Peptides against a protein of PDB entry 3EFO. Designs and how they scored, part 216

Target 1, 262 residues: chain A of PDB entry 3EFO
Amino acid sequence: SQLADLYKSCETDALINFFAKSAFKAVLHQPLKVIREILVNQTAHMLACYRKNCASPSAASQLILPDSMKVLPVYMNCLLKNCVLLSRPEISTDERAYQRQLVMTMGVADSQLFFYPQLLPIHTLDVKSTMLPAAVRCSESRLSEEGIFLLANGLHMFLWLGVSSPPELIQGIFNVPSFAHINTDMTLLPEVGNPYSQQLRMIMGIIQQKRPYSMKLTIVKQREQPEMVFRQFLVEDKGLYGGSSYVDFLCCVHKEICQLLN

## One batch from the design tools (peptide; made by RFdiffusion4, then SolubleMPNN)

Design b2_p27_5_s4
Fold by OpenDDE base, seed 1:
Parts: sequence; C-alpha cells; structure tokens
Structure b2_p27_5_s4 (fold): chain B 262 residues (1-262), chain A 27 residues (1-27)
Amino acid sequence: as target 1 above (262 residues)
Amino acid sequence: SYVLLDMDELEKKLEEERRREEEEREE
C-alpha cells in the first residue's frame, strides 16, 4: 500500500529534527503541557496508523514498529525531556533560550547527536587498533565502576571515571597515580605521550570532526557532586526533572496505541 | 518483547554511527 511505502521511506533522524524544531517554535505560543501532549499523541497516532494499515495481524499486546521508525520512540522521549520543553524552576531562562536557539539551527546529524549522546567505553581501547570502540546505550546500567567512559553530544564532552577505574589507565591519561589525584578542574587532557593517551586524543578528535562547536571537556569522577550533571545526559534513564525512562515511555505509548485501536 | 526489539534497533543504529565515523576518518 501507499502508506506502507511511506513508512518504509521515513527517515527517523529527519523526523526528530522536524518535531524538535516545530515544538521549539511552538513554545513561544503554546503551553508546554500542550506541546508535550501533542508530541506523545503524534507518536502514538503514527505508530497506530502503521499497525492498522500496514502491519500483519498481531497480538494486541505487541508493539509493532516499522523498520524505518523503530528508534523513533527513544528519540522522542529525549526530545520530551529536553530543558526547552520542561517547566522547572531549576532550569534558567537563559539556558532554555540558548538550547532552543541552538536546535533551531541544527541540521539532522547535529540534532541526532544532541538528543542522543554518544557514550564510548574507552577503557576497552586496544592501543594496537585505530578503530573506535562500540558505543553503548546512554544509561547508568551500561556504566561500570571499573570503567572509563567518554560522552559527547556535540556541545559537551565528558570523561567519566569509575571509582574503581584501573590505576594504570588513570596514569596513562592523567599521569597521576590514582583516582583521588585526578584534577577535575582541567578542561584539557595532559600530553602524556603514551599510546593510550594518544589514542584517546585521537578518538576525541574524531568526535569533534564536522561538529560546528568546539566541545568543552569536563572530567567527572563517579560519586562526586558534579556527576549529577553528567547523569542528565544518560537519556534512557529517568529524568532528573520528572522525565520518563525510555522503558516507561514505551509503555505509555503502547497503552495509548491500544486505546486508539480499540 | 517490544522493548527488546527497540533495543536491538538502537544498538544497530549505534553500530552504524560508529562505522560511519570510521569511514569519515579515512576520507
């Protein structure tokens, strides 16, 4: 059917970019609550329409997603949890205005990275390889106390250190003997000169490539106060300011789809 | 479950992004 072809041809990244810009424009004229409801409703209706008109018969308990939009819900949830769409006093007006303006000018690739950060387990680096480590899902459940992770969203870059991260890696990166000696006030990694340090710097350079903004580096130690800022970028988890986890959002969308189809 | 399905697709997308970054570096 024509509808089936339409869904198969949809580009999720382009859709998210469109929804983001549309919503961020709407905040000037509509209440935030209404905008959020519209986004959820649109998501549910699109998926319900696909199920009704394109999908083969399936159990009512199953969430059917077209191949081209299987990742749409996760990005939509990230959009819904963005500070621009949240009415919380903890978020300054200046921050909202800043992020709104940034997204309004972002291309598809930039907005994709902005809403769903890249999280890399750099403790798994093979110094004999130039290949990037495989990214992991942006959730606390994917972190390890023994690990070191690099997070980037096109605007910010974080180097997260687990409390039990290997001392040899710490020394390789920072030229200090232990976790406790790491200076979190630095915004640049020291030029240590060993293969691991060089590879990390290479990875950071690759991430920075073709990004319009220079990402500031923030060093984050697990269980220290600044880690709270880092956790805000673990977008699949429950939001600090009332946003849903990805799993909870999926359940919500599924319920709404079922209601539409009944 | 549908959750697992979504996770698989997300992981696939993450892998594709990694591959793309490698290709761009080689150009």
Scores: peptide ipSAE 0.045, ipTM 0.509, DockQ to the pose 0.030; fails the geometry check
Fold by OpenDDE base, seed 5:
Order: sequence, then structure tokens, then C-alpha cells
Structure b2_p27_5_s4 (fold): chain B 262 residues (1-262), chain A 27 residues (1-27)
Amino acid sequence: as target 1 above (262 residues)
Amino acid sequence: SYVLLDMDELEKKLEEERRREEEEREE
């Protein structure tokens, strides 16, 4: 059907860009509560429509997501959890204004990365490969105490080190003997010159490519205070300021869909 | 194509997690 084709051709990244800009424009003349409700309703309606018109019959307990929009809910949740729409007192008005303006000028690719960061398991790097490691979902559940992860959202770059990160990798990246010796005040990686260091730098370079802003690097040690900032970018998890996890959001959307279809 | 998510299972898991968290808080 034409409708099915429409859903199949739908680009989630374009949609999130649209919703983000629309919502961020709306904050100037509509209450945040209303905006959030609209976004949730739009998501639910879109998915309900798909289920009704395009999807095969399924149990009511099942949430059906079209392939083209399978990640829409996660992006929508990220949008809903953005400081512009949360408006928590912990976040200054200036910061909200800044974030708003940034998103308003972002292209589709930029906004996609902004709302859903790229999280790369650096500890799995094959120094012999020129390929980027496969990104993992932005959740603490995907982190490992033995791992090293690079997170980028187009504005910031974080290198997260597990408390049990391999000393060899630490040595390779920082030229220090252990986790404890890593200086988290640095904003640039040392040029150690070994293959691993070079590969990491290359990856960082690739990530930086075609981004309008130079991403500042922040080194984050697990269980240290700055990790809390890093965790805020694990967008699938429950937000620090009351935002829902992705799973919670899915449940919410599902309930809305059921209400629409009943 | 479509992605199938069993929301009942997810909800159940969430409820269990919440219960565990509550129990941990009470201890």
C-alpha cells in the first residue's frame, strides 16, 4: 500500500530533526507540558497508524515498530529528556537557550548525533583494521569495567575508562602504567605513537570529520565524579533529572497506542 | 518489515526491578 511505502521510506533522522526543531520552536509560545504531550501523542499516533494499516495482526501486548521508525521512540525519548524540554532548575536558562539555538541550526545528521551519541568500544579495536568499531547502545548496561569507550555527540567527546581497563591499553593511550595515573584534566591525548594510539586518534579524527564544531575531549574515569556528566549521555538510561529510560518510554508509548486502537 | 517488542515482558521486568529497588531501600 501507499501508506506502507510511506512508512518504509520514512527517515527517522529526518523526523527527529523535524520534531526537535518544531518542539524547540514551540517552547517560545507553548507550555513544556503541552509540548511533551504532543510529542508522545505524535509518536503513539504514528505507530498506531502503522500497526492498524500496515502491520500484520499481533497480540495487544506487542509493540510493532516499522523498520524505518524502529529507533524513533528512542530518539523521541532523547528529545523529551533534553534540557530544553525538561527545564530543570539545575540547568540555567542560558544553557537551555544555548542548546535550543544549537539544535535549531543543526542539520539532520548533526541532530541525530546530538540526540543519540555514538558510543564506541575502543577496547575492542583491531589495530590492523581501518574500520570503526561497531557502536553500542547508549546505556550503562553496555559498558564494562574492563572496557574503554569513546562517546561523541557532535559537541563533546568523552573517553570513558573502566576501573579495570587493561593496563596495556592505558599505557598505549596515555603512556602511563595504570588507571590511577591517568590525568583526567587533559583535553588532548598524548601522541604515544604506538599502533593503538594511532588507531584511536584516527577514529577520533573520523568522528570529528564533517562536524561543524570541534569536539572537546574529556577523559572520564569510572566511579569518579566527572562520570556523572558522562552518564547523562547514556540516553537510553533513566535520566538524572527525572527523564524516563528508553524502556519506560516504550511502555508509555505502548499504553498510548493501545488506547488509540481500543 | 517490523520490529516486535513484547511490552508485557518489558513491563513485568520493570515492575520486578522497581520492586527490587524498593526492597533494597527498605533494607
Scores: peptide ipSAE 0.028, ipTM 0.547, DockQ to the pose 0.669
Fold by OpenDDE base, seed 3:
Structure b2_p27_5_s4 (fold): chain B 262 residues (1-262), chain A 27 residues (1-27)
Amino acid sequence: as target 1 above (262 residues)
Amino acid sequence: SYVLLDMDELEKKLEEERRREEEEREE
């Protein structure tokens, strides 16, 4: 059908870019609460329409998503949790204005990375391989106290270190004997010169490639104060300022779809 | 059930992105 073809032609990355720019334009003349409600409703209606017109009948407990939109909810939740769409006194007007302007000029690829960061388990690096480690989902559940992770969203880069990070890796990256000796005020990794350090730097270089902005590096130790900033980029978790987890958002969307169809 | 589908697709998307980055590096 014509409608089915339309849904199949949709791309999630293009949709999230459109929704983001539309919402960020709307903040100038509409209340934030209304904008958030519109985004949720649009998501639910779109998916409900697909289920009704393109999918075979299924149980009410099942959420049916078109192939091109299977990851739409996670990106939509990330958009809803962005500081531009949150009315919190802890967020400065300057920060909201800055991020709004940035997103308004972002291409599809840039906005996708911005809303859902790349999180890499660099503690698993094999110095004998040139392959990049596979990215993991942006959730605290994927972190490990024994691990080291690199997070990038096109604007910021974080190197997160677990409290029990391997001393040999710490030595390899920072040329210091232990976790306690790592200086978190640095914005550049030292050029230690060993294979592990070189490979990490290469990975960071690849991530930086073809990005319009130079990403500032922030070193983050687990359980220290700056980790709170890092946790804001774990977008599948509950937000610091009241945003829902990805799972909670899925449940919300599912319930709304059921209400629309029943 | 819907959570499982979304999680699987997300993992697939992340892997595809990684693959593209590696291909660009080899060119």
Scores: peptide ipSAE 0.019, ipTM 0.480, DockQ to the pose 0.030
Fold by OpenDDE base, seed 4:
Structure b2_p27_5_s4 (fold): chain B 262 residues (1-262), chain A 27 residues (1-27)
Amino acid sequence: as target 1 above (262 residues)
Amino acid sequence: SYVLLDMDELEKKLEEERRREEEEREE
């Protein structure tokens, strides 16, 4: 149908960009609670409309999304959990204002990365391969105590180290003998010069490339206090101060859709 | 069931992003 074709032609990243800018503009004039409710309602109504008009009756109990919008809920949840829409005490007013202004000027590609970071398992790097590691879901469930992960969202870059990270990798990256010796105050990796370090730096360079802003590197050690900042970027997990996990959000949206279709 | 579907789509998208980055590396 014509309507189905219209939905299929929509791009999720473009929609998120639109919703983000609209919401961030509204922050100056409307309560955050109202803005969040509007976003959820809009999401539910859009998907309900598609299901009602485009989906097969056999899929009445299932969440059916057009191909281009199948990931809309995850990105919408990321938007809803952003510091601009969820005021968090640990984030300064200036930082929230800064991020708000940045998003207002972001293109579709930039905003997509901003709301859903890229999380790379660095510990899986093969120095003999030119293949980049596959990004993993932004959730603690995808981390490992033995792993090292690089997270980037276009504004910030984090290198997360598990408490049981391999000493050889730590030595390769930081030129220190153990996890305990890693200085988390550094914002630049040392020039160690080994193949692993070089490859990591190359990956970081690729991530930084074509981004409009220079990302500051933050070194994060698991179970240390600064890890809380890093966890804020694990956007699929349950957030602090009222943020929902992706799964919970999806269930909520699904229930709301069902209610709209009753 | 619907959650699994969305997870698969997200993973697919992540893979596409990886592919794009690899292409950039080859340039």
Scores: peptide ipSAE 0.019, ipTM 0.490, DockQ to the pose 0.032; fails the geometry check

Design b2_p27_6_s1
Fold by OpenDDE base, seed 4:
Structure b2_p27_6_s1 (fold): chain B 262 residues (1-262), chain A 27 residues (1-27)
Amino acid sequence: as target 1 above (262 residues)
Amino acid sequence: SYVALDMSKLEEDLEKLLDEALEERNA
């Protein structure tokens, strides 16, 4: 059917870019609550239409997603939880304005990375490999106290260190003897010169090369106050400012779809 | 083709879905 073909041609990345720009434009004219509601409704309607017209009959307990939109909900939730769409006093007006303007000019690839960051387990690096480590889901559940993770969203780069990060890696990256000695005020990694450090720098370079903006590096220690900023980028988790977890959002979307079809 | 997520076992289904998606993104 024509409709089925349409869904096959619709890619999540393009949709999120469109929805983001549309929503961020609407911020100037509509209440944030209304904008969020519209986004949820649009998501539900789109998926309901697919289920009704394109999918085979399935149990009501199932959420049906076209393959091209299989991750649409997670990205939509990320959009909904973006500071631009949240009216929280903890978020400065300047920050919201800045992010709004940035997203309004982003291409599809940029917005994809912006809304769902790349989170890389750096502690698993193979210094002999030229390949990037496999990204993990942006959730606290994927972090480990023994791990070191690099997060990038095209604008910011974070190096997160678990409280039990291997001393040898700490030494390799920072040239300090322990976790406690790491200076989180630094915005550049020292040029230690060992293979691990070089590999990490290479990875950071590769990530940076693909992005139009220079990403500032923030070093984050687990259980320190600045980690709260980092946690904002764990987009699948419950937001610091009241945003839903991905799971909660899926449940919400599913409920809305069921209401539309019943 | 489509993906069916069972809401009763959402966590398991999501793990599979998102792992696959991440793999695709990394490719």
Scores: peptide ipSAE 0.324, ipTM 0.849, DockQ to the pose 0.848; fails the geometry check
Fold by OpenDDE base, seed 1:
Structure b2_p27_6_s1 (fold): chain B 262 residues (1-262), chain A 27 residues (1-27)
Amino acid sequence: as target 1 above (262 residues)
Amino acid sequence: SYVALDMSKLEEDLEKLLDEALEERNA
């Protein structure tokens, strides 16, 4: 059917780019609450239409997603929680305006990374391999007190260190003896010159090379105040200012779909 | 083709789905 073909052609990355730009344009003319409601409604309607017209009959307890949209809800939730659509006191008006303008000019690949960051377990690096470590889900549940993680969203880069991160790695990266000696005011890693330091710098370079904007590095220690800013980029988690977790959002969407089909 | 998520086992289903998606993104 023509509808089935439409869903096959609609890739999540393109849809999110479109919805983001549309919503961010609407901010100038409509209340934020209304914009968020429209986005949720559109998501539910698209999925309800697919379930009704393109999918085989299924139990009401199941959420049916086209393959091309299998991660659409994740990205939609990220969009809904973005500071442009959900204002946060810690984010200045200027910063919101800046982000809005940036997204309006982003291509599909850039917007994908912007809304769902790449989170890499740096403590698992193989210095003999040129391959990047496998990214993990952007959730606090994927962090480890014994780990070191690099987060990048195309605009910001964070190096997060667990309180029990290996002293050997700390020495390798920062040339200091312990976690307590790390200076979080640094915006550049020192050139220590060992294989691990070189590998990390290479990874950071690869990440930066694909992005149009230079990402500033922020070093974050677990349980220090700046970690609160870092946690805002763990987009699958529940937000501090009314943003839902990914799981909660899926439940909400499912309920709305059921209401539409009922 | 589509993905069916059981809402009663949502966490388990999501883990699998998102892990696969991340692998695809990194490939």
Scores: peptide ipSAE 0.326, ipTM 0.851, DockQ to the pose 0.861
Fold by OpenDDE base, seed 3:
Structure b2_p27_6_s1 (fold): chain B 262 residues (1-262), chain A 27 residues (1-27)
Amino acid sequence: as target 1 above (262 residues)
Amino acid sequence: SYVALDMSKLEEDLEKLLDEALEERNA
């Protein structure tokens, strides 16, 4: 059917790019609350239509997603929680305007990374391997006090350090003896020259490669004030300023779909 | 085809779904 073909042709990344640009354009003439509601409604209507017309009968307790949109909800939640659509006191008007303009010009590949960052467990690196570590979910639950994580969204890069990060890794990266000695004012890693440092720099280079903007590096220590900024990039978690967790958002979408189908 | 997420075990279903998606994106 035409409808089935439509869903097969719809890619989540393209949809998010479209929705983001549409929403960010609408910011100029519509209240943020209205824009967010429209996005949720559009998501629910799209999925409800699929469930009704394209999917086999399923239990009410299930959320049915077409394969092409299997991760649409998580990205939609990220969009809804973006500082352009959900204002944050720590984000200036100028910064919000800047981000809005950037997204308006982003391609599909850039926008997907922007809304859902890449979070890499750097502490798991094997210096003898050329393979990059597998990205983990952008959630506090995936962090560890003993870990070191690199987060990148195409515009910003963060190196997050757990309070119990291994001293040997700290020494390898920063050439200092302990967590307490790390200078978080630095925007560049020192040229330590050991294999671990070289590998980390290589990874950072790969991440930066093919990205249109140079990502500024921010060093973040766990439990220090700047970590609050970092946590805003853990997009699956509940936001400090009213943003839903991914799980809560899915529940919301499911409820709305059920309402539409009743 | 489609994916069916059970709301009673949403976290488990999401773990699988998003892990696969992240792997695909980063591959």
Scores: peptide ipSAE 0.330, ipTM 0.850, DockQ to the pose 0.799
Fold by OpenDDE base, seed 5:
Structure b2_p27_6_s1 (fold): chain B 262 residues (1-262), chain A 27 residues (1-27)
Amino acid sequence: as target 1 above (262 residues)
Amino acid sequence: SYVALDMSKLEEDLEKLLDEALEERNA
């Protein structure tokens, strides 16, 4: 069908870019609550229409997603939890304005990375390989106290270290004997010169490639105060300011779809 | 083509879905 073909041609990355820019334009003229409701409604309507007209009959307990939009909900939830669309006193007007302007100028690839960061398990690196480690989901559940993770969203880069990170890796990266000796005030990794350090620097370079902005590096120790900032980028988790987890959002969308179709 | 997520086992279905999606994204 024509509608089925339309859904096949729709790419999530393009859609989220469109929705983000549309929503951020609307911020100037519409209440934030209304904008969020519109985004949820649009998501539900698109998926309800697909289920009704394009999908085979399925149980009401299932959420049906076209392949081209299989990850649209997670990106939509990330958009909904963005500071620009949140009415929280903890978020400054300047920060909202800044992020709004940034996103308004982002291309499809940039906004994709911005809303759903890349989270890489650095502790799993094979120094004999030039390939990037497989990214993990942006959730606390994927972190490990024994692990070291690199997170990048096109604007910021974080190196997160678990409290039980391997001393040999710490020495390899920072040239210090232990976790306690790591200086989190530094914004550049030292040039230690060993294969592990070189590989990490290479990975960081690859991530930085094709990005319009130079990402500032922040070193984060688990259970220290700056970790709270880092956790804001674990976008599948429940937001600090009351944003839904991805699971909660999917449940919400599913309920709304059912209401539309029943 | 479409995917069906079972709301009763959403975490399991999402893990598979998102792992595959991340792999595709990074390919």
Scores: peptide ipSAE 0.325, ipTM 0.851, DockQ to the pose 0.824

Design b2_p27_6_s2
Fold by OpenDDE base, seed 4:
Structure b2_p27_6_s2 (fold): chain B 262 residues (1-262), chain A 27 residues (1-27)
Amino acid sequence: as target 1 above (262 residues)
Amino acid sequence: SYVALDMSNLEEDLEKLLDEALAERNA
């Protein structure tokens, strides 16, 4: 059917770009609450329509997602949790304006990365591989105290270090003997020159490629106060400023779909 | 094709879904 073909052609990345720009434009003349409600409603309506017209009958306990939109909900939740759409005093007007302007000019590839960052477990790097490590879900549950993770969203790059990060890796990356000696004020990795350091730099270079902006590097140590900034990019988790976890959002969307179809 | 997530077993289904999606993005 024409409708089925439409859903096949609707890629999540393009949709998120569209919804983000639409919502961020609407911020100028509509209340944030209304904008958020519209986004949730649009998500539910699209998925309800698909379930009704394009999918085989399924149990009410199931959430049915077109393959092309299989990760739409998680990205939509990320959009909803963006500071531009949050009315919180902790978020400055300048920050909202800045983020809004950035997204309004982003292409499809940029916006998807912006809303859902890459989180890479670099503590498991194969120094002989030219491939990036497999990204993990942007959640605290995927971090480990023994791990080192690189997070990038096209604008920022974070190197997160667990409190129990391997000393040999710390030495390899920072040329210091322990976690305690890592200087988090640095914005550039030292050129240590060992294979691991070189591989990490290569990975960072690859991530930086095809991005329009030079990403600022922030070194983050677990359990230090600046880690809170990093945690804001763990977009599947409950937001610091009132955003839902991904699971909670899915439940919300599912309920709304059921209401539309009942 | 479509993906069916069981809301009663959401965590497991999401893990599979997102792992696959992330793998596709890394390919």
Scores: peptide ipSAE 0.384, ipTM 0.868, DockQ to the pose 0.820
Fold by OpenDDE base, seed 1:
Structure b2_p27_6_s2 (fold): chain B 262 residues (1-262), chain A 27 residues (1-27)
Amino acid sequence: as target 1 above (262 residues)
Amino acid sequence: SYVALDMSNLEEDLEKLLDEALAERNA
């Protein structure tokens, strides 16, 4: 059917880029609450239409997603949780304006990384491998106190260290004996020269490649104050400033779809 | 082709879905 062909051709990264730019343009003449409601409504309507016209009959307890849109909800939730669309006084006007301008000029590849960061378990690095470690979900539940993680969203890069991160890795990366000795004010890793340090630097270089902006490195220690900034990029979790978790958002979308179809 | 998520077992279904999606993006 024509509808089935449409859904097959719809790519999530292109859609989220379109929705983001449309929403950020609308910020100039519509209330933020209305914009958020429209985005949720559009998401629910698209998925309801698919379920009705393209999918086989299924139980009401199931959420049906076309393959091309299987991760659309998580990206939509990230968009809804972006500071540009949140009505919170803790977010400065300058920050809103800056991010709005950035997204308005982003291509499809840039916006997908911006809304859902890449989170890599660096503590699992194989110094003999040329492959990047497998990314994990952007949630606190995927972090480990014994782990070291690199997060990148195309604009910022964070190196997060658990309080119990291996001393040998700390020595390898920073050339210091322990977690307590790490200087979080540095924006560049030291050139220690060992295989692990070289591998990490290579990974950081790969991530930076083909990105339009140079990402500043921020070193973050678990349980220190700067970790709060890092946690804002764990986009699947409940937002600090009123955004829903991914799970809660899916429940909301499912409810809306059921209401449209019943 | 479509993905069906069981809302009564959402955590498990999401884990599978997102692991696959992340693997595709890392390839």
Scores: peptide ipSAE 0.392, ipTM 0.871, DockQ to the pose 0.811
Fold by OpenDDE base, seed 5:
Structure b2_p27_6_s2 (fold): chain B 262 residues (1-262), chain A 27 residues (1-27)
Amino acid sequence: as target 1 above (262 residues)
Amino acid sequence: SYVALDMSNLEEDLEKLLDEALAERNA
């Protein structure tokens, strides 16, 4: 059917870019609450329509997502949790304005990375491999106290270190003997020159490649104050300033779909 | 083609879904 073809042609990245720009434009003349409601409704309606017209019959307890939109809900939730769309006093007007302007100029690839960061387990690096480590879900549950993770969203780059990070890796990356000696005020990794350091730098370079903005590097120690900023980029988790976890959002969307079909 | 997520076992289904999606993103 023509409708089925439409869903096949719809790419989540393009949709999110469109929805983000549309919503962020609307912020200037519509209440944030209304904008959020519209986004949720649009998501539910799109998926309800697909289920009704394109999908095979399924149990009511299932959420059916077209393959082209299989991750649409997670990105939509990320959009909904963006500071531009949140009415929280903790978020400055300047920050909202800044992020709004940034997104308004982003291409599809940029917005995709912006809303759902890449989180890489650096502690699993094989220095003999030229491949990037497999990204993990942007959730605290994927972090480990023994791990080192690199997070990038096109604007910021974070190197997160667990409190029990291997001293060998710390030495390899920072040329210091222990976690306690890591200076988190640095914005550049030292040129240590060992294979691990070189590979990490290479990975960072690859991530930075083809990005329109130079990502600022922030080194984050677990359980230190700056970790709170880092956690804001764990977009699948419940937001610091509100918003649902990804799981909660899916439940919400599912309920809305059921209401529409029912 | 579509993905069916069982709301009663959402965490497991999401793990699979997002792992696949992340793999596609890195490809």
Scores: peptide ipSAE 0.394, ipTM 0.872, DockQ to the pose 0.804; fails the geometry check
Fold by OpenDDE base, seed 3:
Structure b2_p27_6_s2 (fold): chain B 262 residues (1-262), chain A 27 residues (1-27)
Amino acid sequence: as target 1 above (262 residues)
Amino acid sequence: SYVALDMSNLEEDLEKLLDEALAERNA
């Protein structure tokens, strides 16, 4: 059917880019609450239509997603949690305006990374390998007190350090003996010169080279105040200022779909 | 084709789904 073909032609990254730009344009003349409601409704209606017209009969307890939209909900939730659509006290008006303008000009590849950051377990690096570590889900549940993680969203780069990060890695990266000695005011890693340091710098370079904007590095220690800023980029988690977890969002979408079809 | 997520076992289904998506992004 034409409808089935339409869904096959839809690509999540393109859709989220479109929805983001549409929503961010609407911010100028519509209340944020209304914009968020529209986005949720659009998501639910698209999925309800697919379930009704394109999918095989399934149990009501299941959420049916077209292959082309299998990760649309997670990105939609990220969009809904963005500081442009969900105002946060710690984000200035100027910063929100800046982010809005940036997204309005982003291509599909940039927007997908912006809304769902890349989170890399740096502590797992093999200095003998040239491969990047596999990204993990942007959730606190994927962090470890013993781990070191690099987060990048195309605009910002964070190096998060667990309170129990291995001293040898700390020494390798920062040339200091312990977690307590790390200076979080630095925006550049020291050139320590060991293989681990060089590999980390290489990885950071690779990430940066793929992006049109220079990402400022922020060093974050677990349980210190600046970690709260970092946690806002863990987009699958429940937000401090009204943003739902990914799981909660899926439940919400599922409920709305059921209401539309019953 | 489509993906069916069981709302009663959502975490497991999501892990698989998102792991695949993350792998695609890293490639």
Scores: peptide ipSAE 0.398, ipTM 0.872, DockQ to the pose 0.769

